Peptides against a protein of PDB entry 4N3Y. Designs and how they scored, part 69

Target 1, 83 residues: chain A of PDB entry 4N3Y
Amino acid sequence: ETRDQVKKLQLMLRQANDQLEKTMKDKQELEDFIKQSSEDSSHQISALVLRAQASEILLEELQQGLSQAKRDVQEQMAVLMQS

## One batch from the design tools (peptide; made by RFdiffusion4, then SolubleMPNN)

Design b2_p19_3_s2 (from b2_p19_3, 10 letters changed)
Fold by OpenDDE base, seed 3:
Structure b2_p19_3_s2 (fold): chain B 83 residues (1-83), chain C 83 residues (1-83), chain A 19 residues (1-19)
Amino acid sequence: as target 1 above (83 residues)
Amino acid sequence: as target 1 above (83 residues)
Amino acid sequence: SLEERLEELRERLRELQAL
């Protein structure tokens, strides 16, 4: 019966429209999440890289200080042994 | 007094060594964190992109379905009006 | 791009680890 078929198709159309709207929303949310996550990760990684670089500079300074301190101790020990 | 100076320098050397070891550890932890964070973010973003792509495919299918359903309803209505 | 920036950061990290 054509009337029943029309009613069935109208229901299917409404259901399809609802699913379309839902999917559009979900897609937009995922795109927004990807964008935000990527930006946050990029900023975090950049900050950590800068911190690692600062630590590297400190390491270099400490290594130089250790080498100098070792030399100074050795020199002072030599003075003690010779006096 | 040279003996006191030597003792002071030995203490400074020990302190410098302790700081060096600490800084080396901290640097390694930061590098490990950056590595892990980057890998996790990359995998997450890739997964979300795939999901977004799947949603886009579904959207295209739903849009096609909606267009077809609308045409089918219109055709059935025309049949009803003509009979 | 995001991918380019991430690769740059990874490369910099690798350089630091190699020192």
Scores: peptide ipSAE 0.045, ipTM 0.440, DockQ to the pose 0.070
Fold by OpenDDE base, seed 1:
Parts: structure tokens; sequence; C-alpha cells
Structure b2_p19_3_s2 (fold): chain B 83 residues (1-83), chain C 83 residues (1-83), chain A 19 residues (1-19)
């Protein structure tokens, strides 16, 4: 019966529209997730870079301190040898 | 006593070296983490992009299906009206 | 590069430790 065929096609159309809407939503969620993930990662990396830079500064200071301490030890040893 | 001073300075030097070594290790760990995090994020984003693209293809197919279904319904309705 | 700079620091540390 043609009427039954029409009803079947209408159902198929509704189902297809529902699926399309769902898929569109899923796509949007994925895009949003990608964007958010990228931004979060970028911020995290930036923060970690700053921390690494701070550590580098500390290393430089410690190195200078070590160099000075070494010199001081050498000078004191020289004094000790002269006495 | 000069000898005691030398010993004190030697201790300070050892302590400074220990701290320097520790800090260098920490810095390396941070750099490694940054690198790994960036690579992981990049791979994840790439995978998600591919998934989004697959969803887009599906959406296009569904849209075409919907358009065809709509046409089919219209044709069947026309037949029904003629009968 | 950052890696090269780290290597330089490691070398300097070794030199300091050798006294």
Amino acid sequence: as target 1 above (83 residues)
Amino acid sequence: as target 1 above (83 residues)
Amino acid sequence: SLEERLEELRERLRELQAL
C-alpha cells in the first residue's frame, strides 16, 4: 500500500534527522574539546617553561657560589701552607 | 683556627655541589616533561581531528540521505494524490 | 638550544666537582 510506504519513509526521515542532529552535536563537542585541550596544554607548557627558567637562574647562582667557594678554599689553603 | 675554616669551606662546597646537582636533575625532568607533554598533546589532538573529520563525512552522507528520503517522500505523496 | 645549555652546565658541574 502506497500509504504505508509513505509512512515508512516519513519514519526513516525522522530517524535520519535525529541521527544527523546527534552527529552534529558530537562533532561540535569534539571541536570544543580539541580547542580546550590545546589551550590547556599551551598554558601548562608555558607555566612549566617559566619554572624551568627559574631553575636555570638558580643553577647560575649556585654555580657562581661554587666558584667563589672554591676560590675561598684555595686561598685559605694557601694561607695555611704559608703558616 | 685556619684548619677549621678550611674544613668548613670544604663542607660548604660539597653542600653547594649537591644542591646544584639536584637542581640540574630537576631542571632536566621538567624539560623532559614539557617535551613529552607536548608530544602527547599533539598526538591526541591529531587523533581527535581525524575523528572529527570522520564525523563530518558521516554528516555529509546523512545529509544526502535525508535529501533523498525527502524527495522520495514527495514523490510517493504525488503518486498517492494521483490515485 | 636548551639541551646544549644543559650540557654545558653539566660539564661545568663536573669540573667543579673535580676541584
Scores: peptide ipSAE 0.048, ipTM 0.444, DockQ to the pose 0.024
Fold by OpenDDE base, seed 2:
Structure b2_p19_3_s2 (fold): chain B 83 residues (1-83), chain C 83 residues (1-83), chain A 19 residues (1-19)
Amino acid sequence: as target 1 above (83 residues)
Amino acid sequence: as target 1 above (83 residues)
Amino acid sequence: SLEERLEELRERLRELQAL
C-alpha cells in the first residue's frame, strides 16, 4: 500500500536526519576538543620553553662563575708555590 | 675557601645542566604528543565528515522518495474521488 | 578549512530539514 510506503519513508527520513545531526554534532565536538587541547598544550609548551631558556641562562652563568673560580684557585696556588 | 666555592659551583652547574636537559626533553615529548594527537583526531574528523556526507545523501534520497510517494497517494485519492 | 566545511554541511542540513 502506498500509504504504508509513505509512512515507512517518513520514518526512514526521520532516522536519517537524526543520524546526520548526530554525526555533525560529534564532528563539532571533536573539533572543539582538538582546538582546546592544542591551546592547552601550546600554553604548556611555551611555559616549558621559558623554563628551558631560564635554565640555559643559569647554566651559562654558572659556567662563567666556575671558570672564574678555577682561575682564582690557580692564582692562589701560584702564590703558594712562589712562597 | 676558594676551593670549596669551586666545588659548590661545579655541583650547581651539574644540577643546572640536569634541569636544562630534563626541561628540553619534556618539551620535545609534549610536541610529539600534540603531533600524534592531532593526526589521530584529523583521521577521526575525516571519517565523521564522510559519514555525515553519506547521511546527507541518504536524507536527500529519502526526501525525494517521500515526495514521490506522497504524489502517488494523492493520485490514488483523486481517482477514488472521481469514481 | 575544516570549520568552513563543517558550517557548509550544517547549512545543507538546515536546508534539508526545512523541506
Scores: peptide ipSAE 0.056, ipTM 0.395, DockQ to the pose 0.033; fails the geometry check
Fold by OpenDDE base, seed 5:
Structure b2_p19_3_s2 (fold): chain B 83 residues (1-83), chain C 83 residues (1-83), chain A 19 residues (1-19)
Amino acid sequence: as target 1 above (83 residues)
Amino acid sequence: as target 1 above (83 residues)
Amino acid sequence: SLEERLEELRERLRELQAL
């Protein structure tokens, strides 16, 4: 019957529409997730970069300290040799 | 005593060197971590992008299906009205 | 885990900086 066919098709249309809406929602959520994840990663990396910079400063200080210590030792050795 | 001073300074120098080496190692590990983390994030984002593209294709298919279904329903309605 | 390793490194760096 034609009427039955119409009803069937109407149901199929509604179902398809529901699927469409759901998929659109899922897509949006995924896009939001990507955005959020990217931002989080960026912030994390930035923080780590700052920490790396801090370590670099520390290394420079240590190197300077070593150089000074070396000089001091050499000076003392010279004094010792003169004794 | 001068000799005692020399020995003390030598010890300090060794200790400072040990700290330097350790800090250099830690810095390298941090840099490696940053690199690895960045790569992992990039790969993850790429995968998510592909997934988003797949969802887009699905949406296009659904939209086309809906359009077709709409046409089919309209056609059946026309037939019904002629009956 | 990656997070744990990160924290370990951060802690080590903090300790070193405190010297």
Scores: peptide ipSAE 0.057, ipTM 0.452, DockQ to the pose 0.020

Design b2_p19_3_s3 (from b2_p19_3, 9 letters changed)
Fold by OpenDDE base, seed 1:
Structure b2_p19_3_s3 (fold): chain B 83 residues (1-83), chain C 83 residues (1-83), chain A 19 residues (1-19)
Amino acid sequence: as target 1 above (83 residues)
Amino acid sequence: as target 1 above (83 residues)
Amino acid sequence: SLEERLRALQEELAELQAL
């Protein structure tokens, strides 16, 4: 009876250790995936932020330039009408 | 001897199962974290895309306005020079 | 691209400023 119990427990232990090893491997893979995904997402988001900021700066410059150009044209028109 | 072996194996089995349970829990937590992180990243990226699209629309409007303004100024200048 | 469109607009603005 004890011999059969030992054999049964040995089998159960082997099965448990196999499952443990598999689960530990899966866990490590998920940790690696999280790390990689986090880095990739961070880089992608940073790139998009920089692009958006660059676009906003350019739009502001264009608006300022347009306003100035409009003022300059109006001044030129005034001078021409008064000459 | 077999009795001692049975006790030893029972202890080892308990320890293995405890570690397995812990590792399985940790794995599940990582899966949940990945899911949440993916959703958060997706939302953030979507928001940035929408902002970029809004900037593009503004650019188109500015471009149309600038083109019209340029034409209007040219017409006014032509009229003034011919008067 | 957006960048190309912005550059084109900048060129058009420069032309306007040259009037």
Scores: peptide ipSAE 0.048, ipTM 0.435, DockQ to the pose 0.101
Fold by OpenDDE base, seed 2:
Formats: structure tokens, sequence, C-alpha cells
Structure b2_p19_3_s3 (fold): chain B 83 residues (1-83), chain C 83 residues (1-83), chain A 19 residues (1-19)
């Protein structure tokens, strides 16, 4: 019967629409997740880079201090040996 | 006393060296962590992008199916109305 | 966009359902 056939096709059409909507939602959720994850990772990496840079500054200061201390020790040792 | 002064300076030098080594280690650990985290995030993002692309393909297929179903329903409706 | 395409399909579906 033609009427039954039309009803069946309308049902299939509705089912296809439902699947399309679901898939669209899934895609959007994935895109949103990627965006959020990327932003969060970027912020975290930036913070860690800043911390690494701070350690670099500290290392340079310590190296300078160590070099100066070495010179001071050598000078005092020379005085000791001369006395 | 000069000898005591030298001993004190040598101790300070050793302490500075210890701090320097510790700071160098900390910096390296931070750099390694950043690298690993970035690689992991990159792999995850790539996987999610592929999934999003797969959903795009599915959406296009569903759209084609829906369009065909629409045409089929319209054709059958015309037959029904003519009979 | 996909959203626009989906909306268009939904509208067409609604028209068919109203027949």
Amino acid sequence: as target 1 above (83 residues)
Amino acid sequence: as target 1 above (83 residues)
Amino acid sequence: SLEERLRALQEELAELQAL
C-alpha cells in the first residue's frame, strides 16, 4: 500500500534527522573539548616556561656568586700562605 | 683568624655549589616535563581532530541519505495523491 | 556550516511531516 510506504519513508526520514542531530552534537562537543584542552595546555605550558626562566635567572646569580666566592677564597689562601 | 676565614669561605663555596647543582636539576626536570606534556597533548589533540573529521564524513553521508529520503517521500506522496 | 545545513534539513523534514 502506498500510504504505508509513505509512512515508512517518513519514519526513516525522522530517524535520519535524529542521527544527524546527534552526530552534529557529538562533533561540536569534540571541537569544544579540543579548544578547551588546547587553551588549558597552553596556559600550563606558559606557566612552566616562566618557572624555568626564573630558575635560569637564579642559576646565573648562583654562578656569579660561586665565581666570586672562589676568587675570595683564593685571595685569602694567598694571604695565609704569605703570613 | 685567617685560617678560620678561609675555612668559612670554603664552606660557603661548597654550599653555593650544592645549590647550583640542585637548581640545574630542577630546571632540567621542568624542561623535560614541558616537553612530555606538550607531546602528549599534541597526540591527544590529533586523535580528537581525526574523530571530528570522521563525524564530518558521517554527517555528509546522513545529509545525502536524508535528501534522498525526502525525494522518495515526495514521489510516493505524489503517487498517493494521483490515485 | 553544518548547523545551517542541519537546520535546513530540519525545516524540510518539518514540511514533509506537515503533508
Scores: peptide ipSAE 0.034, ipTM 0.468, DockQ to the pose 0.016
Fold by OpenDDE base, seed 4:
Structure b2_p19_3_s3 (fold): chain B 83 residues (1-83), chain C 83 residues (1-83), chain A 19 residues (1-19)
Amino acid sequence: as target 1 above (83 residues)
Amino acid sequence: as target 1 above (83 residues)
Amino acid sequence: SLEERLRALQEELAELQAL
């Protein structure tokens, strides 16, 4: 019967629309996740880069201190041997 | 006493060297972590992009199906009204 | 946009359902 067939097709259309809406929502959530993840990763990497740079400065300071300490030891050794 | 001072400075030098080595190792670990994290994030983002693209294809298919269903319903409505 | 496409489809569906 044509009337019943029309109602059946209307139901199918509603179901298809519901699925479309769901899929679009899922896609949007994925896109939002990608964007947020990228931003978070970028911020994290930047923070870690800054930390690495701070470590580099510390290493340079330690190297300088080590060189000075070496010189001081050598000087004291010379004094010891001469005295 | 000069001899004791030399020994003290030698100890300080060893301690400074140990700290330098530790700091260098920590820096290297941070650099390795940054590199690995970046690679992992890149792979994850790529996978999610592919998933989003697959969803786009599905949405297009659903749209096509919905359009066809609409046409079918309209045709049946016309038949119903004419019969 | 996909959102606009969805809204258009929803409008078309609503019109069809009103028949």
Scores: peptide ipSAE 0.040, ipTM 0.444, DockQ to the pose 0.016
Fold by OpenDDE base, seed 3:
Structure b2_p19_3_s3 (fold): chain B 83 residues (1-83), chain C 83 residues (1-83), chain A 19 residues (1-19)
Amino acid sequence: as target 1 above (83 residues)
Amino acid sequence: as target 1 above (83 residues)
Amino acid sequence: SLEERLRALQEELAELQAL
């Protein structure tokens, strides 16, 4: 029956439109998520890089201090041997 | 007493060395974390981009299907009006 | 844009539903 066919096609059209709208929303959510995730990752990476840089400075200071301490110990040992 | 000073300095040297080693490990862990996080983020972003692309294709298909359905419904309506 | 395309489709759907 033609009228029934028309009703069926109208239903299919509504369903297709609903799916289209849903898909568009899903796509937008994905794009928003990507943007947010990228920004968050970028900020976190930057923070970690700065922390690593601070650690490098600390390492250099410790190496310098260690070398000096070694020299001081050697000097004191020399004094002991001379007494 | 010089001998006591030497012992103290040796302790300080060991402590400094231990701290140096710890700091080096911490730095390496941070670098490893950054690398892993960046790789994970990159993979996730790529996956989401592909998903968004698939959604775009689906939207185009739905649009085409919707247009065809519209034409089909209009044709059926014309048949009904002619009967 | 997809938004514009969706709006166009929604308009077409509305026209069809009015039949």
Scores: peptide ipSAE 0.037, ipTM 0.465, DockQ to the pose 0.016

Design b2_p19_3_s4 (from b2_p19_3, 12 letters changed)
Fold by OpenDDE base, seed 1:
Structure b2_p19_3_s4 (fold): chain B 83 residues (1-83), chain C 83 residues (1-83), chain A 19 residues (1-19)
Amino acid sequence: as target 1 above (83 residues)
Amino acid sequence: as target 1 above (83 residues)
Amino acid sequence: DLEKRLEELQRELEELKSL
């Protein structure tokens, strides 16, 4: 019985070690994935944020420029009408 | 010796199982982290996409307004030149 | 796409200013 118990425990130990090794590998892969995904997502989000901000600034500038251009044209027409 | 071997293997098995349990827990935590991070990133990206779409609408409106303003100015100048 | 449209609008704006 003791001999059989030894054999059983040896098998169980091998199985546990196999599972441990697999799980450790899986864990490491997840850590690597998280690291890479985090970096990629951060870069992508940053790029999108910058692009959105640039577009908003340009829209504001265009709106202001359009308003100014309209005023300038109106002033020029007023001068022409006075002459 | 066989008895001592049994005791040694039992200890090793316990140690392996403890490490396995810890590693499995760590793996699960990483999976949960990945899931949450992915959801958060998805929401952030979606918000940025919506902002970009809103900017596109504003650009279309501005473009139409600018084109109309240009036409209006040209028409007014034509009238002034005729008088 | 947005950048291209913005550039086009900028050109149109400059044309308007030149009137």
Scores: peptide ipSAE 0.050, ipTM 0.486, DockQ to the pose 0.101
Fold by OpenDDE base, seed 2:
Structure b2_p19_3_s4 (fold): chain B 83 residues (1-83), chain C 83 residues (1-83), chain A 19 residues (1-19)
Amino acid sequence: as target 1 above (83 residues)
Amino acid sequence: as target 1 above (83 residues)
Amino acid sequence: DLEKRLEELQRELEELKSL
């Protein structure tokens, strides 16, 4: 009877170990996935930030150019009105 | 000529602004996606941690039972060898 | 450490099998 109990416990222990190992593996795989996904997204976000900054610089330059051009036109019109 | 330059700059400004707005929107969408994905993964990881802890408790109980059973078998064998 | 505990249990299991 004791021998049978030992065999039963051995089986249960093996099953429990298998379950634990599987759970730990699944957890690790999920953590690895999140890490990789986060890194990929971080790279993409950084690229988009740089792109946005480049666009902002371009907008500022164009706004300045537009303002200057507008002033130049106004000056020409003023001269024409005074002639 | 100056009038044409103003019109050109206005068009370029509009195009640049559209590009900026699109880029900023894309960035925000990506951040939102990462946040949501991280939350989902966090919930799953927490569940796996709890499962692993439950398995650990089971393993400890089984180990104690197994050790006791082993001692009982050894005691029986010792009695047999002394007979 | 779950991994260490798992290894310990596996070792005890092998010892029991040898009886």
Scores: peptide ipSAE 0.041, ipTM 0.448, DockQ to the pose 0.016
Fold by OpenDDE base, seed 4:
Structure b2_p19_3_s4 (fold): chain B 83 residues (1-83), chain C 83 residues (1-83), chain A 19 residues (1-19)
Amino acid sequence: as target 1 above (83 residues)
Amino acid sequence: as target 1 above (83 residues)
Amino acid sequence: DLEKRLEELQRELEELKSL
């Protein structure tokens, strides 16, 4: 009968709406996760880049020190050879 | 004495070189980590994007079904009111 | 670049060790 059909369809409509809302929420959560993950990764990469730059500075300092040490050794060797 | 100074300076030079090599290795490892992390993040994000797209398709299907169900209910209500 | 610089320094160090 028509009344029973209406009630059945109303139930189906409510169920469909609930599923729709759930799916919308799931989609939003995924989008939020992507955004947050990207930001976190970007920050992490930036931090690691800074660490790499610090290593570069240290390398340059060590090279400078090494060059100076080499010169000092060569100077001392010259003194030895001339003595 | 000069010979002892030379030996000391040679040791310092070797130590400096060892530190330089270590720093170089550390820098390379950081660069490799950044590269790998970026690739992994990119792949993960791509997978999540696909999941979001699948959710979008489901949302659209549910919305279409919901709209149809709504129309069906309204039609049945009209029949009831006219009877 | 840094690798090349390191290699050069290592070569110079080895030369110095041979003196």
Scores: peptide ipSAE 0.076, ipTM 0.428, DockQ to the pose 0.035
Fold by OpenDDE base, seed 3:
Parts: sequence; C-alpha cells; structure tokens
Structure b2_p19_3_s4 (fold): chain B 83 residues (1-83), chain C 83 residues (1-83), chain A 19 residues (1-19)
Amino acid sequence: as target 1 above (83 residues)
Amino acid sequence: as target 1 above (83 residues)
Amino acid sequence: DLEKRLEELQRELEELKSL
C-alpha cells in the first residue's frame, strides 16, 4: 500500500508540475497580448487623431471658400440686376 | 459672360457645400471610431488583466501544492527505506 | 460650432437659390 501511495503521489506531482508550467505560459501570453494590444491601440488612436485634425483644417478651408463663393455670387447677381 | 460666371460660381458653391458636408461626416465617423475603439480596447485589456490575476492566484496555489507534494513524496520514500 | 455654421450656410445657400 505504501508503494501504491508513493506512485500516486509521484503522478500527482508530475500533473501539478505540468499544470504549473502551462499556467506560467498562459500568463506570459496574456501579458504579451496586453502589451501588444495597448501599443497597437495607442498607435491607431494617434493616427486617427491626426486624421481628425487634418479634417478640421480642411473644414476651415471649405468654410472660408464657401463664404467667399457666396459673396462672389451675390456681387455678380447685383451686377446683373443693375445692368 | 456674366450669366455664365454666375452659373459657374453657383456650381462651385454647391460643390463646396457638398464637400463640406462630406468632410464633416468623415470627421464625425473618425471621432466615433476613436471612441468605440478606445472603449473596446479598454474593456478587453481590463478583462485580460483580470484573467492574468486569476492565473497568478492559480500559480501560487499550484506552487504551494507542488512543494507540499514533493515533501510528502520524500517523507513516504524515507518511510519505505526505513522499513 | 461647425454644425451650426454649416446649417447657417445651407440656409443662406437655399435663400440665394430662391432668388
């Protein structure tokens, strides 16, 4: 019976060691994933912020152009009505 | 010629307005994307952090169990050698 | 701010078209 108990404990020890190694690997993979995901997200957000800023500049230019075009049309219409 | 100029300017004004509307829409879509991406990333990172913490607890338990099992096996082997 | 300005410009454009 003692020999059987020793064999059982040896098996349990091997199983525990295998589980420990697997868990350590899984933890490391999760840590690596968090790091990579955070870096990727940060880069993507930064790029999109830059694009949004570029769009803001374009909007300002378009607003200026639209206002000028409106004034030009009104002036030309006034000239037509006066002639 | 004046009538032609007016028509041209009216077309330019319409085009500018269309571009302005499109640019505003694009900007809003980018802002919405940034918001959604950031929220999704935050949720995912939080979930992975919790999982990593759970793995840490399991590692600690396994290490304790492994150490105890090793001691138990050694004690049983000593008993066998003494008998 | 930009939305408000766009709405104003759109209104002004429609007024101009009605002339």
Scores: peptide ipSAE 0.066, ipTM 0.436, DockQ to the pose 0.034

Design b2_p19_4_s3 (from b2_p19_4, 11 letters changed)
Fold by OpenDDE base, seed 2:
Structure b2_p19_4_s3 (fold): chain B 83 residues (1-83), chain C 83 residues (1-83), chain A 19 residues (1-19)
Amino acid sequence: as target 1 above (83 residues)
Amino acid sequence: as target 1 above (83 residues)
Amino acid sequence: SRFEAQERLLEALRQELAE
């Protein structure tokens, strides 16, 4: 009877070990996934930030150009009116 | 000529604005996605942690039981040998 | 750290089972 109990406990222990190993493995895989995903996303976000910044610079330059162009037109009109 | 340049610049400015808005929107969406994904993963990881802890407790109990059972068998064997 | 401890426990249990 005791011997049978030992064997039963050994089996249960083995099963428990398997369960624990599986759980730990799953956890690690999930962490690895998150890490990789986060890194990839971070790179993508950085690229988007740079693109946005470039667009912002372009916008500012264009606005300045537009303003200057408008002023030039106004000046030309003034000259015409003065003639 | 200058008037034409103004109109051209206005068009370019509008296009630049559209590009900037799109980029900013894309960035925000990506950040939102990462946040949500991270939260989901965190919950899953927490569950795995709890499962692992439960398994550990079980393993410890089983180990203790196994050890005791082995000792009991050894004691019985000793009794037999002494008889 | 807790998981490292768990790994150690697992190893100990494996050894016990191997006996």
Scores: peptide ipSAE 0.084, ipTM 0.509, DockQ to the pose 0.093
Fold by OpenDDE base, seed 5:
Structure b2_p19_4_s3 (fold): chain B 83 residues (1-83), chain C 83 residues (1-83), chain A 19 residues (1-19)
Amino acid sequence: as target 1 above (83 residues)
Amino acid sequence: as target 1 above (83 residues)
Amino acid sequence: SRFEAQERLLEALRQELAE
């Protein structure tokens, strides 16, 4: 019967629409998650970059100190040689 | 003593270098993780897009079927009216 | 955390250098 066929198709259409809406929702949620995760990760990376920069500065200071100390030793040795 | 100072600075420099290397490693690992996660998410989104497209096609087919069924009912009603 | 430990080391090194 055509009437029954129409009713069946109406049900199928509703089911299909529900599925489509669900899929769209899932996609949006995933996109939102990725966006938020990316932002969080970006902030974390930035923090690590700052830490690396601080370490680099410290290394430079230590290297300078080491070089100066070495020069001081050399100067002392020179004095001893003249004694 | 200057010699002891030099040795101390050498140790500190090594420790600072180790810290810097560790920080750089951690940064790289995070970047690698983000890259991989992004790729995985991209693939997942693509799959959802494909599913959405399939649902859209199904909806169009169902809509066409519904329209045809409705037309069939109308035709039957017309025949009944002529009887 | 590991990051806190790194910060502690860095700060200790800075203090030692300042002495």
Scores: peptide ipSAE 0.119, ipTM 0.510, DockQ to the pose 0.035
Fold by OpenDDE base, seed 1:
Structure b2_p19_4_s3 (fold): chain B 83 residues (1-83), chain C 83 residues (1-83), chain A 19 residues (1-19)
Amino acid sequence: as target 1 above (83 residues)
Amino acid sequence: as target 1 above (83 residues)
Amino acid sequence: SRFEAQERLLEALRQELAE
């Protein structure tokens, strides 16, 4: 019966639309997640890079201090040896 | 006419199914992308964290060594000054 | 690369302290 077929198709159409909307929502959520995750990862990596940079600066300062200290000691030793 | 309505609904149903399949495919691709991206990011961040930690440990050791060296030099200078 | 440079610096400092 055509009437029954119409009712069946209407139900199927509603079901398909419901599923479509659900899937579209899921897709959008995934897109949002990807966007946010990418930003978070970028920030975290940037923070680690900054930490590494700070460490480099500190190491360079220590190196300079050590070199200067060594020179100072050598000079003072020379003065003492000369006197 | 019911017959015409049936044909219309059948067309609409096919269109809805086509859209659904497309969206489902897109969703799956996003899921796969998220999975892979998350794993890659996790590995990269973990590697950076480990390297940062290693650098911190070595830096601390060097700082301690520098402090000790400074003390040793000062003591040696004192000995020389006393002799 | 930055980490490699840092490692080189650390090694240099370690050698300097060893002298």
Scores: peptide ipSAE 0.051, ipTM 0.419, DockQ to the pose 0.771
Fold by OpenDDE base, seed 4:
Structure b2_p19_4_s3 (fold): chain B 83 residues (1-83), chain C 83 residues (1-83), chain A 19 residues (1-19)
Amino acid sequence: as target 1 above (83 residues)
Amino acid sequence: as target 1 above (83 residues)
Amino acid sequence: SRFEAQERLLEALRQELAE
């Protein structure tokens, strides 16, 4: 009977619609999560990059100082040996 | 004394080096985490997109069926009223 | 890359400290 078919299809349509809406919502939530997570991580990484850059500068300065200090010691020793 | 300066600089250099290495490691770990997390989420989202598409197709088909069934019922009623 | 350059610097510093 056609009327029974209509009622059945109406129920099936509602069920399918609910499923579609749920799936679309889940997808959107995941996309939002990824976006937020990525942005947060990006900021954190940027901060760490800056820290690394600062450390690099420090290391370069210390390396230069160490090299100079070594040379100074060597020079002093040379003077002592020559006297 | 220059020798004391050298020893001090060596210690400072080691400390700076440790800090730099730690920072670089942390940065790399975060990048790896983001990459892996993004890939996992991407796969999940893709699966959900496919589910949503399937649901959308189902909804469209059911909607068409419902409309057709409704028209059939109306036609039957019209025939009855005309008889 | 900058990261690679940092690694090279670190290696050079390690060598310097090993003297």
Scores: peptide ipSAE 0.124, ipTM 0.462, DockQ to the pose 0.067

